Peptides against a protein of PDB entry 6DSZ. Designs and how they scored, part 14

Target 1, 361 residues: chain A of PDB entry 6DSZ
Amino acid sequence: NYVVTAQKPTAVNGCVTGHFTSAEDLNLLIAKNTRLEIYVVTAEGLRPVKEVGMYGKIAVMELFRPKGESKDLLFILTAKYNACILEYKQSGESIDIITRAHGNVQDRIGRPSETGIIGIIDPECRMIGLRLYDGLFKVIPLDRDNKELKAFNIRLEELHVIDVKFLYGCQAPTICFVYQDPQGRHVKTYEVSLREKEFNKGPWKQENVEAEASMVIAVPEPFGGAIIIGQESITYHNGDKYLAIAPPIIKQSTIVCHNRVDPNGSRYLLGDMEGRLFMLLLEKEEQMDGTVTLKDLRVELLGETSIAECLTYLDNGVVFVGSRLGDSQLVKLNVDSNEQGSYVVAMETFTNLGPIVDMCV

## One batch from the design tools (peptide; aimed at target 1 V318)

Design b1_p11_4_s3 (made by RFdiffusion4, then SolubleMPNN; from b1_p11_4, 6 letters changed)
Fold by OpenDDE base, seed 5:
Structure b1_p11_4_s3 (fold): chain B 361 residues (1-361), chain A 11 residues (1-11)
Amino acid sequence: as target 1 above (361 residues)
Amino acid sequence: SSLSVFDELAK
């Protein structure tokens, strides 16, 4: 009897940092196919807390903190469209992951989008947005008393959404998205009306962005707006201010992931398909009236890591590099470069044993 | 002063 010890998945397909176990603990959550790993970030490294088996491959994993919650809740969507909101509870030595809400959000009719599942949460925790199917935006209202996640669809005129985020600082939940039409790629915004279950015109749009514009980053206050990342350019727009850069260094490989470093959105980590790690910097200008505006954008090469599927800044210049294709890493950002000009030092490497081929016997 | 990559990386 060969007990094929089903090797645990090692390829990382998502990671997030927040305060899930407590208000005080800094956590790293790692998605490895159907497995969720929960760590506490300590001065000594990652302390494992719990592993959780999910009822399917994790497609979306986002932490969020509704008003009046002391710690973050976890939203998970699986590739089979099972949605849940999870809460960590500890009672002495007993650790439980509680399902606060769940639901299946699959539609019977719709073309699954070729760019996969996108799940986003409104920064004010008013709703979850899902791009699952072409021409549809699914909304899950966030209500504390609702144990059953109910969703509705809003029709998108834009059939080919590339990426979408909720913007910060909006009176109504507002999405910003890159879409493709026969004329190229464009950026548009919509306000989401929960009452009318429709889109209203958003605050701004940007037609004819770079042809390979692939990512939207919502920028928090005081800057607001969004960053659009392409193959050749990085652009910022907030309705009033537009700024674009085309640093030659980003043309060498496609940026595939990002993570915000500063709560105010002044710095972002960027990872490309060659495993290069960059810092995107938003330089501020303080106006005489006390308003803060974006002065400039800069990109600096930090070094090389495993090819990131996801990045998350932890603390003290430590970054988790979640890799699907290679080994995941904890890396340290150093002020001084090494002999090769790299500011990145690997602290720990997590071996990736490759894809678990589910042999359906 | 220009924002540095290594300005106190916020806790």
Scores: peptide ipSAE 0.296, ipTM 0.847, DockQ to the pose 0.177
OpenDDE base, seeds 1, 2, 3, 4: peptide ipSAE 0.024, 0.020, 0.035, 0.013; ipTM 0.664, 0.553, 0.553, 0.507

Design b1_p11_4_s4 (made by RFdiffusion4, then SolubleMPNN; from b1_p11_4, 5 letters changed)
Fold by OpenDDE base, seed 4:
Structure b1_p11_4_s4 (fold): chain B 361 residues (1-361), chain A 11 residues (1-11)
Amino acid sequence: as target 1 above (361 residues)
Amino acid sequence: SSLDVFDELSK
């Protein structure tokens, strides 16, 4: 009996930071195929707390804090459409990951989207949104007392959604998405009515964005709105303000991931397909009436890392670079550049052994 | 050149 100790997956396919283990702990959660790794971020580095095996490949992993919760809950969706909400519970030395709610959200009818699974959570924790199938937007209402995740579909006229997020600061849950039609790529917003189980007209739209617009970033208040990232351009829109930049440096390689640095959305890390790490900066203009508007967008090259599948800003300029294709890294962002003009220093490297080839011997 | 990018990261 060769107990082939199945090598633990090393390729990272998702990462998120928040306060999952406690209100005070800063956690890094890493998805490696079916494995969830939970770390506490410390001054000394990443302290492993728990590893959890999931009943499928993790497709979505998001932390959220419903009203009245002291710490974050974890939403996971697997590639087989198993959804769960997880809670960390510690009792002395005993660590339990409790399933608060679960459900299978697979539809019998629908074409799985070619752009994969998208899962998003309303910033006010009113619902989870799922783009699983073309022409459908699935909604999971977030009710405190429901152990069963109930979902319903809203028909989406836009069949080819590229990316979607919930916006911040909206009276009703509002999605912003990039979609493609025969005329090009566009941005649209919809309000989601839980009561009527339908879309209402959203606050704004932007037709004919860049042809390769691929990502939506929802921007927190006070700015609000969204950032749209393309191959050649980065645009901001909030219904009232529009701003676009086309920094030549981003044309060299496609931006593939992002992570918010500041809670107020003033800075974002961007990673491209060449492993370049950028900072996107939102410059504020405070008006005399106390309104904050976007003055400008700036992109700065920080340095080079492994090719990021996901980025997570931790604390004190430390960033986790989750890589699927290469070694994951813990890197330090420095105020001053080195002699090569890089602001990035690798602190730790996590060897990626590649895909677990199930060698069926 | 110091990037103004990081001055607020230490707070």
Scores: peptide ipSAE 0.030, ipTM 0.722, DockQ to the pose 0.166
OpenDDE base, seeds 1, 2, 3, 5: peptide ipSAE 0.024, 0.024, 0.022, 0.024; ipTM 0.672, 0.684, 0.670, 0.675

Design b1_p11_5 (made by RFdiffusion4)
Pose (drawn by RFdiffusion4):
Parts: sequence; C-alpha cells; structure tokens
Structure b1_p11_5 (pose): chain A 361 residues (1-361), chain P 11 residues (1-11)
Amino acid sequence: as target 1 above (361 residues)
Amino acid sequence: SAARSPGFSLL
C-alpha cells in the first residue's frame, strides 16, 4: 500500500513567542502535528521564514536562550519521546535548523499520566523538566557537553499530578505543581537539586486548593509566586501571601489556556471552551519604599475569540488565537469597545479543517 | 513591550 498527505494538518496544538531568527525578531512558532511553522512579525502582519517538518508529534515546544547566547534555542519533544534543541541559523543565504542536541528519553518502566506530557524549563535555563510518567519527574541538565541529551529520573511521591511549573525568583530551581490524592487535591513545593539528584523541601507550605484546579502559571520576577486557575476560583499563591477571587462569570466553562501579556505579569489572557477571552489582572500598589507589591486580582471579559488551545500576544495589541477545534485567527484588542461589549476584533482567520468527524465524496 | 509566551505541553 502507499499513503500520501493530501492536506497538511491544520489544527493548532502549540504556539510560542520569542526571538528565534535573530535578536528582537518577534517570532511566532506554531505547532500543528508533524509540522513546525516559523514566522516573523513584520508591518505586513505574519510573514513566514521557514516551515520545517519533523518525524514526530510535537508534544512540548518551549523557547529559551541560556546564559550568554546569541538567540533563543528552541526545544521540542516528540510524543514518542524524541527530545532535541534547535537553533535557527541563517548564516548563509539559505536557512538551516541545526540540531545542537538530541536524545530519546523514554523510560522502560513508567505509565503515562492523565493530563499527558508536561515540559517545563527553568527560569534561568538551569535544566529542562519533564513529567512523562506518573511518579517520575525527569531532569535534563543544561550545559554545553550534554549534546547527546542525557537525563536522569528523580522519584515523585506525589502520584497523580495535574500541572507543573518552575517558579520565578527562588534561591535555586523550585517547582510548583498541583497533584491529586484522596481528600481532594493540593499544591506542593519542591526544590530540584541537580547536584544530588534529589528533592528538597520546597519554599513554602502545602496549601489546599480547588477540587478542579487545572492550570499553574509561573508568575515573573517583580512579583514572584504562582497563579492557579481552577473551575470557579482563581487563586494566587506565594509563600504566606495569598489572594483569590471567585467570579461566577467563569464557572460556565472551564478555563483551558493562559498567556502572559506584560513582562511584569500584571496582565494575563485566559480562554474558555465556550470561546471566551478574559483578562486576568494583578493590580499594583507601589509603596513608600520604592518597592512594588500586588494587592488584588480582577477578571473582566474582553469578548470572544474562537475556541483556543494555544494563546499568544504578539505586538501592538494583537493576539494570535491558536484554535484546535476551529479556525485559528488573528485578533486586535481595542481600548474602546466599539461595538457591543467585545473589545475583540477579528483580523485574519486560518482555514482549519478541524476535527474531521465524517466525510463523503 | 511584550512578554514571551508560555511553553506548550500536550494534554
């Protein structure tokens, strides 16, 4: 027999922003399935540079440039457990994606968990963290000689884990995650020590959270902490400091995705399965001593995009809406809600044949 | 200015 592609996969599973082509090159990297798309934000709008194609299902896609690098290094993990670090190199008149490092990191003894694979990267590029299998948190230290991507497993007493994130602004690599056991689910803190290959007691106390907490947000450096998005209550956790708001405006649909807007983290974008687009706020309270603190949380609806699996703010009040169940699109957010109450205006839609359930000729 | 987006993970 023989199989050809009549149409490339159009559903968007992942999208990230960063400086990948050069420095201050606003790149939008869109993950379909086996395809990877790279764009440069120009005055025209989204203009592509190179659409590559891999022999794997892109499951983790994250950008970073470690200590003393020219441009961001891209990291990709295949669902069949192929890890690689890439680098856009336009040294010549052509374009080559050099593979700085690669290595298969499948464990012969783990069970894939509910909520699938999670790939997290250290705030200061100390290591790559993986949650492939239940009870096994995999660490991949980041240096130069680790070109044949080597790795080691730590053990995780917490068996059922929902979402994991690296915390900003800590003494060393620290992890914040939501896990489940009997008696509801909780949030616990750990410290990754890649010198002893162990877990150390985390920065702060284990808190009880909402029963349906589904997302953890890494809050940047000026504030520090973690934002946990459940079904009904949006909570902020940072050591002893704790804030939460529970608008009934949210319960109607589960919040699925989040995206950081400002570098400060004062504004966030949220998405419903009903197709909404929220703005999560961390309002400031600059005090007498020239320091900045955080006072409250406020969520107010912006309008509605399409159902988003990915979410990314690009530039000049524009957000790329990566849709898996429908057409991906481009959106302009305006201060003046011109028509009705929607601060959201569609600019461009991308044909997505969506989940093809049935068909005929 | 704009912050970098979070990384992607498969669910």

Design b1_p11_5_s1 (made by RFdiffusion4, then SolubleMPNN; from b1_p11_5, 3 letters changed)
Fold by OpenDDE base, seed 2:
Structure b1_p11_5_s1 (fold): chain B 361 residues (1-361), chain A 11 residues (1-11)
Amino acid sequence: as target 1 above (361 residues)
Amino acid sequence: SVARSEGFSLR
């Protein structure tokens, strides 16, 4: 009788920060394969609150706050297309994770995309968007008054979508995406009509971006628009303004993850495949009319961490580095550099035991 | 054009 104590997965494949347990609590949520770990961020560190087993590998994990909710809800999509919306409820010492919605969003027809599952939420919580299959965009309308959410697919003409996000500050839900065709990589926008269940022409497009453009960051107001991250360049576009930088330091390794630091989108953390941590800074220019425009983009090397699969800024310069390949870390960003020029100090390290080979005997 | 519609059940 070999009691194989099934070790818990330690490799991190996603993380998100928000107010899930209460309106006041700052939470860190960590996805480790089929497990969700929920922490409260405290001055003393991470306080574990709950672990939740999911019915499959977590592929998407996003917090969102529908209008009139006091705290964030959690959207999860698994690699087997099981979707749910979760709510945290606490009654004294009893902690319950409530399923507000659930369903399987798998299509009978479609080629699963080679770039994997992408799940995004409109900043105004009007819909969830899913890129599951080439040439399809699934929409889950977020209607409060309906007891049944009706997901639907819109056809995308662009078959090879690299990354997609919802833009901020749009009257209608608007997606921005990088796609590849035989001529190269391009950025396009579409408005999503919930009424007509179709795409309308978006506010802008940019043809012939960098050949290795891989990520879209939606920038909140007052800047709006999007940042496009490539291998050699970082570009900003909002329809009216275009800016590009090509800092030599980013050419050394591919940027693979990002996280917004400031609510207004003035700073972003960037992590590369070598474990280098960068700050991307958006420099503000105030116009005479009181409008805010982007003056410049700057990238600063902060230091080195474990290779990030995901990053999240917590508070007070503390960052969680979720790693799949190495140990996850809590790191402190300092104002002053050390003797080696690093602004990063490791506070805590979480051992990664590697992939659990389930020897099903 | 809509390719497919599916129910997503609320609880």
Scores: peptide ipSAE 0.043, ipTM 0.783, DockQ to the pose 0.032
OpenDDE base, seeds 1, 3, 4, 5: peptide ipSAE 0.033, 0.024, 0.030, 0.029; ipTM 0.702, 0.639, 0.697, 0.556

Design b1_p11_5_s2 (made by RFdiffusion4, then SolubleMPNN; from b1_p11_5, 4 letters changed)
Fold by OpenDDE base, seed 2:
Structure b1_p11_5_s2 (fold): chain B 361 residues (1-361), chain A 11 residues (1-11)
Amino acid sequence: as target 1 above (361 residues)
Amino acid sequence: SVARSDGYSLR
């Protein structure tokens, strides 16, 4: 009788921060394969609150706050296309994770995209968008009273979508995406009509971006628009303004993850495949009419961490580095650099035991 | 939304 104590997964494949347990609590949520770990961020560190087993590998994990909700809800999509919206409820010492809505969003027809599952939420919480299959964009309308997640597909003409996000400040839900065709990589926008269940022409497009453009960051107001991250360049576009930088330091390794630091989108953390941590800064220019425009983009090397699969700025310069390949870390960003020019100090390290080889005997 | 404190400022 070999009691194989199934070790808990330690490799992190997603993380998000928000106010899930209450309106006042700052939470860190960590996805480790089929497990969701929920923490409260405190002055003393991460306080564990709950672990939740999911019916499959977590592929998408996003917090969102519908109108009239006091705290964030959690959207999860598994690699087996099980979708749910979760709510945290606490009654005294009893903690319940309640399924507000659920559904299976698998299609009978479609080729799963080689770039994997992408899940995004409209900033105004009108819909969830899913890129699951090439040439299809799945929409889940968000309705407060629906316990069953209903979805529909819109056909995408662009078959090879690299990354997609919803834009901020749009009257209608608007996606911005990088796609590849035989001529190269391009950025396009579409408005999503819930009523007509179709795409309308978006506010802008940018043809012939960098050949290795891999990520879209939606920028909140007042800037709006999107940042496009490539191998050699970082570009900003909002329909009216275009800015590009090509800092030599980013050419050394591919940027693989990002996280917004400031609510207004003035700063972003960037992590590369070598574990380098950068700050991307959006410099503000105030116009005479009171409008805010982007003056410049700047990238600064902060230091080195474990190779990030995901990054989450918590509070007070503390960052969670979720790693799949190495140990996850809590790191402190300091105002002053050390003797080596690093602004990063490791506070805590979480051992990664690597992939559990399920020896099914 | 609870405002997050900023413990890091680039000079």
Scores: peptide ipSAE 0.024, ipTM 0.562, DockQ to the pose 0.058
OpenDDE base, seeds 1, 3, 4, 5: peptide ipSAE 0.020, 0.000, 0.020, 0.009; ipTM 0.494, 0.403, 0.517, 0.525

Design b1_p11_5_s3 (made by RFdiffusion4, then SolubleMPNN; from b1_p11_5, 3 letters changed)
Fold by OpenDDE base, seed 4:
Structure b1_p11_5_s3 (fold): chain B 361 residues (1-361), chain A 11 residues (1-11)
Amino acid sequence: as target 1 above (361 residues)
Amino acid sequence: SVARSDGFSLR
């Protein structure tokens, strides 16, 4: 009996940070195909806690904290539309991953979107949103009083959604999305009515954004609104304020991932297809009425890393660079640049052995 | 819009 110990997947296809194991622990969760790795972030580095096998390739992995939970829950959606909500429980040395909810969210009718699966969670934990199929937005209400979560579809008129996020600071759950039509790419917002199971008109829209606008970043309060990242431009919009920059440095390679550094949305990491790591900075202006507005946007080149599939800021200037194409890294962001002008120092490298060729011979 | 509900079970 050759127990071919199937090599564990090493290519990272998602990462998230939060407080999953406890309220106090900072965790790094890494998705490697069908495997979920859970770490505690320590002063000494990443401490492995648990590895979990999933019933399929992880397509979405998001931490969220429903009102009255002491720690984060984990939402996972697989490429075969198996969804679950997971809770970490530890009793002495016994570590259990509890399934709080599970189900298959596959529709019988729908065209799978060419841009893949998108899963998002409302910042106030009112719902999960799923873009699985063209012209549909699936909603999973997060109601504490219901023993059964009942997903439903809302028809989306915009058939070609590029990216979508929930906005912060909205009275009703509000999505912001980039979509493409025959006239180009546009940004639109919709409010999601749980009661009526429909979209209402959102607070704002921006027609005719950059042709290659590919990512939406929802910005927390006090700024609110969204950042739209293109090939040549980065734009901010919150309904009242619009600001655009076109830094020449981002034209060299496509930005493919982002992660928020500051809880208030003042800084974001950006990674491109050449492994360049940038900081996007939101400069604040305080108005006489105490309102905070965006004064300016700027982009700074920090240095080079492995090509990021996902980025997550941990703590103390440490960043996890999750790579699918190369080795994943822990890197340190320094205040001062080295002799080459880089602010990035590699701390640890995690060898990527490439795709598990399931030699089903 | 016909909202089809796909069931999610809380356990």
Scores: peptide ipSAE 0.059, ipTM 0.634, DockQ to the pose 0.031
OpenDDE base, seeds 1, 2, 3, 5: peptide ipSAE 0.039, 0.032, 0.037, 0.044; ipTM 0.625, 0.629, 0.555, 0.781

Design b1_p11_5_s4 (made by RFdiffusion4, then SolubleMPNN; from b1_p11_5, 5 letters changed)
Fold by OpenDDE base, seed 3:
Structure b1_p11_5_s4 (fold): chain B 361 residues (1-361), chain A 11 residues (1-11)
Amino acid sequence: as target 1 above (361 residues)
Amino acid sequence: SVARSEGYSER
């Protein structure tokens, strides 16, 4: 019996950064199909800690910290709708990944959305939201004592949701989403009532956004609101302030991923389909009353990387570029450009051997 | 904090 050591998947389909192993450790978590790789980010590079097999392809992977947890928990949803909340536990040299909660969130009725699975977590950890099916928004209430993930659906009138996020700084959990109707693409908000299991009217909406608006970025306080990324434009809205830019450089290729650099939402990395890496900057204006408002948006081309499926800023200008189509990279963002005008230097490259073809024998 | 050199910063 030749145990063909099945090559481990190398194509990255998700990555997140946070404090999963401890409150003090900075971790990089990488999803490679059914495998979760856990690293500690060190001065020397990525130190592998644990690799975990999941019961399916990872479709959603998000870190979150419920009130009174010392470290982050990990939410995973698989492509077969198996949900779990994982905790890292170390006791001396023994490392365990504990399932705190699990459940299957598949519905018997519903059209799977063409844009795939979207999973989001409320910044205040009140709920998980899932867009799995057209015309439905699934809510998983977050309760510490419940080992069984229970979910309910809220009917969504907007059948074609493109992207959705929870907003920051909202008294009630509030979603912001881009949707398409026969008139074009629009942005809307809803408050989510856990008690009534319904949507209430959200704080704002924006009708007739760019036709190719594809991503929502929830912006932390003090700015609040959301950024909407299109093919030609980047817009900000928070219910009071609206601002749009149309930098010509983003028209050359579609932006496909983003990651927040600063905790306050002042900077975001953007990656496009050509492997170009951008910085989106939110220029701050402090008002006399101490309120912070958005003055302007700026986009800067940093350089070129592998085509990112996901991006995550680590620390000290180091970025992990998770690639599905090419080699994943650890890159350094420099303050000064090189001779070619690039701010990006590759530090490490992780060979992608391509998709594991499931040989049905 | 990973003791690496400073990264890209807004100028």
Scores: peptide ipSAE 0.026, ipTM 0.529, DockQ to the pose 0.051
OpenDDE base, seeds 1, 2, 4, 5: peptide ipSAE 0.015, 0.016, 0.006, 0.013; ipTM 0.501, 0.498, 0.442, 0.483; seeds 2, 5 fail the geometry check

Design b1_p11_6 (made by RFdiffusion4)
Pose (drawn by RFdiffusion4):
Structure b1_p11_6 (pose): chain A 361 residues (1-361), chain P 11 residues (1-11)
Amino acid sequence: as target 1 above (361 residues)
Amino acid sequence: SLEEALEEMEE
């Protein structure tokens, strides 16, 4: 027999922003299935440079440039456990994606967990963290000689884990995650020590959270902490400081995705399965000692995009809406809500044949 | 505010 592609996969599973082509090259990297798309934000709008194709299902896609690098290094993990670090290199008149490092990191003894694979990267590029199998948190230290991507497993007493994030602004690599056991689910803190290959007691106390907490947000450096998005209550956790708001405006649909807007983290974008688009706020309270603190949380609805699996703010009040169940599109957010109450205006839609349930000729 | 947050995104 023989199989050909009559149409490339159109559903968007992942999208990230960063400086990948050159420095201050606003790139939008869109992950379909086996395809990877790279764009440069120009005055024209989204203009592509190179659409590559991999022999795997892109499951983790993150950007970073470690200590003393020219441009961001891209990291990709296949669902069949193929890890690689890539680098856009336009040295010549052509374009080549050099593979700085690669290595298969499958464990012969783990069970894939509910909520699938999670790929997290250290705030200061100390290591790559993986959550492939239950009870096994995998660490991949980041240096130069680790070109044949080597790795080691730590053990995780917490068996059922929902979402994991690396915390900003800590003495060393620290992890914040939501896990489940009997008696509801909780949030616990750990420290990753890649010198002893162990877990150390985390920065702050284990808190009880909402029963349906589904997302953890890594809050940047000026504030520090972690934001946890459940079904009904949006909570902020940072050591002893703790804030939460529970608008009934949210419970109608589960919040699925989030995206950081400002480098400060004062504004965030949220998405419903009903197709909404929220703005999560961390309002500031600059005090007498020239320092900045955080006072409250506020969520107010912006309008509605399509159902988003990915979410990304690009530039000049424009957000790329990566839709898996429908057409992905481009959106302009305006200060003046011109028509009705929707601060959201569609600019461009991308044909997504969506989940093809049935068909005929 | 919401309007101020959005104004900063346009800049």

Design b1_p11_6_s1 (made by RFdiffusion4, then SolubleMPNN; from b1_p11_6 with E7A E11A)
Fold by OpenDDE base, seed 5:
Structure b1_p11_6_s1 (fold): chain B 361 residues (1-361), chain A 11 residues (1-11)
Amino acid sequence: as target 1 above (361 residues)
Amino acid sequence: SLEEALAEMEA
């Protein structure tokens, strides 16, 4: 009986950077189906720390730091709607991944959304939001003492949500989302009331955005607001200011992932379906009153990588390109372009052996 | 510039 040792999954379906192992360590966390790989980012490259088997395919993986925590916690949601909050603990050489909280957030009723599971965390760590089913927004309140993740649903009038994020700098948790109706795609905001378990009117909306608007990026302060990425255009809105660009270079392939480089949201990485890597630049304008406003948006082609399922900036111009369809890469962004005009150099390539067929024997 | 933005990543 050849026990074919099931090859470990190599296709990456999520990645995130933060301080999970300690306050000082920079970590790369990689989701490969049911596996979570934890690395420390070093000057020499990625140092493996721990591999964790999850009880299902990872659908959402987000780091967050509640007030008073010294390091990040990890939220995971599986494709079977098992939610957990994980903490890294190390005592000497002993490494433990502790479940701080868990719960199953599956509903008995509802249509699973065709665009899959979306999970988001409020920047102020007040709640987790989940789009699991059409016409529902699930809220998990974040409470430090609660080991059981309890959720409630709020009805969403918009049945076809494309993407959703929490906004920054809002007194109440506020979502911004792209949705589709018979008239086209639109952007709307809602405040989330934990007390009343309902939506209140958000600060702004933008009707009739680009027909292929697919992603929302919440922009930190001082800019605030959101970036909406489409096939042909990138738009910014914060309630007071609207900007739109339509760089011809993005029309060639659909942007499918993004990652924020700067804490202030001045730079983003964008990846498209052809493996092109872009930088999105937010140009600031300082007003006479000392306020900072967005002056312009710019997109620059950096180079080509594997087709990214996810991107995460590490440090020192190093980017992890998580690929589902190809090999994942660690790439360096150089100040100077090569002879081909590329600013991207592959540092390391991680072979993707293809889909693991779970043969249930 | 792009070069300036990239240079800030190496700092």
Scores: peptide ipSAE 0.419, ipTM 0.922, DockQ to the pose 0.857
OpenDDE base, seeds 1, 2, 3, 4: peptide ipSAE 0.400, 0.395, 0.395, 0.404; ipTM 0.917, 0.916, 0.915, 0.916

Design b1_p11_6_s2 (made by RFdiffusion4, then SolubleMPNN; from b1_p11_6, 3 letters changed)
Fold by OpenDDE base, seed 5:
Structure b1_p11_6_s2 (fold): chain B 361 residues (1-361), chain A 11 residues (1-11)
Amino acid sequence: as target 1 above (361 residues)
Amino acid sequence: SLKEALAEMES
């Protein structure tokens, strides 16, 4: 009896940083297919805390902190549309992952979107938004007392959503999304009415963005607004201000992931399909009235890593590069470049053994 | 600058 010990998945399909185990701990959470790995980030490196088997492939993994919670909660959506909100509890040496809420959010009717599942959380923790099917936006209201995640759909007129985020600093939950129609790609915003279960007109729109605009980054206050990343350009819009850059360096390969470094959205990491790591910088301008506005956008090449499926900044210039196609890495960003002009040094490499072929024997 | 941005990460 060869017990083929089913090799644990090693390909990373998601990662997030936050305070999940405690208010004080900095955690790295890594999704590897059905497996969730929880680490504490220490000065010595990653300390493993817990591994959790999920009831399906993790499609969405997001940390969020509702008002009055001391630590982050974890939202997970599986590829089979099982949603849950998880809490970490430790009592002495006993570690439990508690399901605060759960539900299946699958619709019987709908075309699954070709760009896959998108899950987003309102920065004020009013709702979760899901783009699962073309022409539908699913809303899960966040209620503390509800153990059952109930969802409703709002019809989207825009059938081909490319990416969507909740904006910051909005009185009502507001989404910003890139969509495609026969005329090209566009950016639009909608306010989400929980009461009426409908969209209201959002604060702004931007028609005819770059044809290959693929990602939306919601920018925190004080800037607000969103960054739109394309193949050739990066644009910013907040309703009042528009900026665009077209750095030649980004044309060489498609940017596929991003991560915010600063809470105020001054710096972002960008990863492309060639494993190049960039920093996107938002330059501030302080107005005479003390308001902070965006002066300029800059992109700087940091170096090369494994091809990132996901990126997350930890602390002290350390970045986790989650890779599906290659080895995942912990990398250090250095102040000074090496002889090759790279600011990136690999600290640790996590071997990717490739896809687990589930041979159903 | 990039150098300044990177230096802020080590603080």
Scores: peptide ipSAE 0.439, ipTM 0.928, DockQ to the pose 0.874
OpenDDE base, seeds 1, 2, 3, 4: peptide ipSAE 0.425, 0.428, 0.422, 0.429; ipTM 0.925, 0.925, 0.924, 0.925

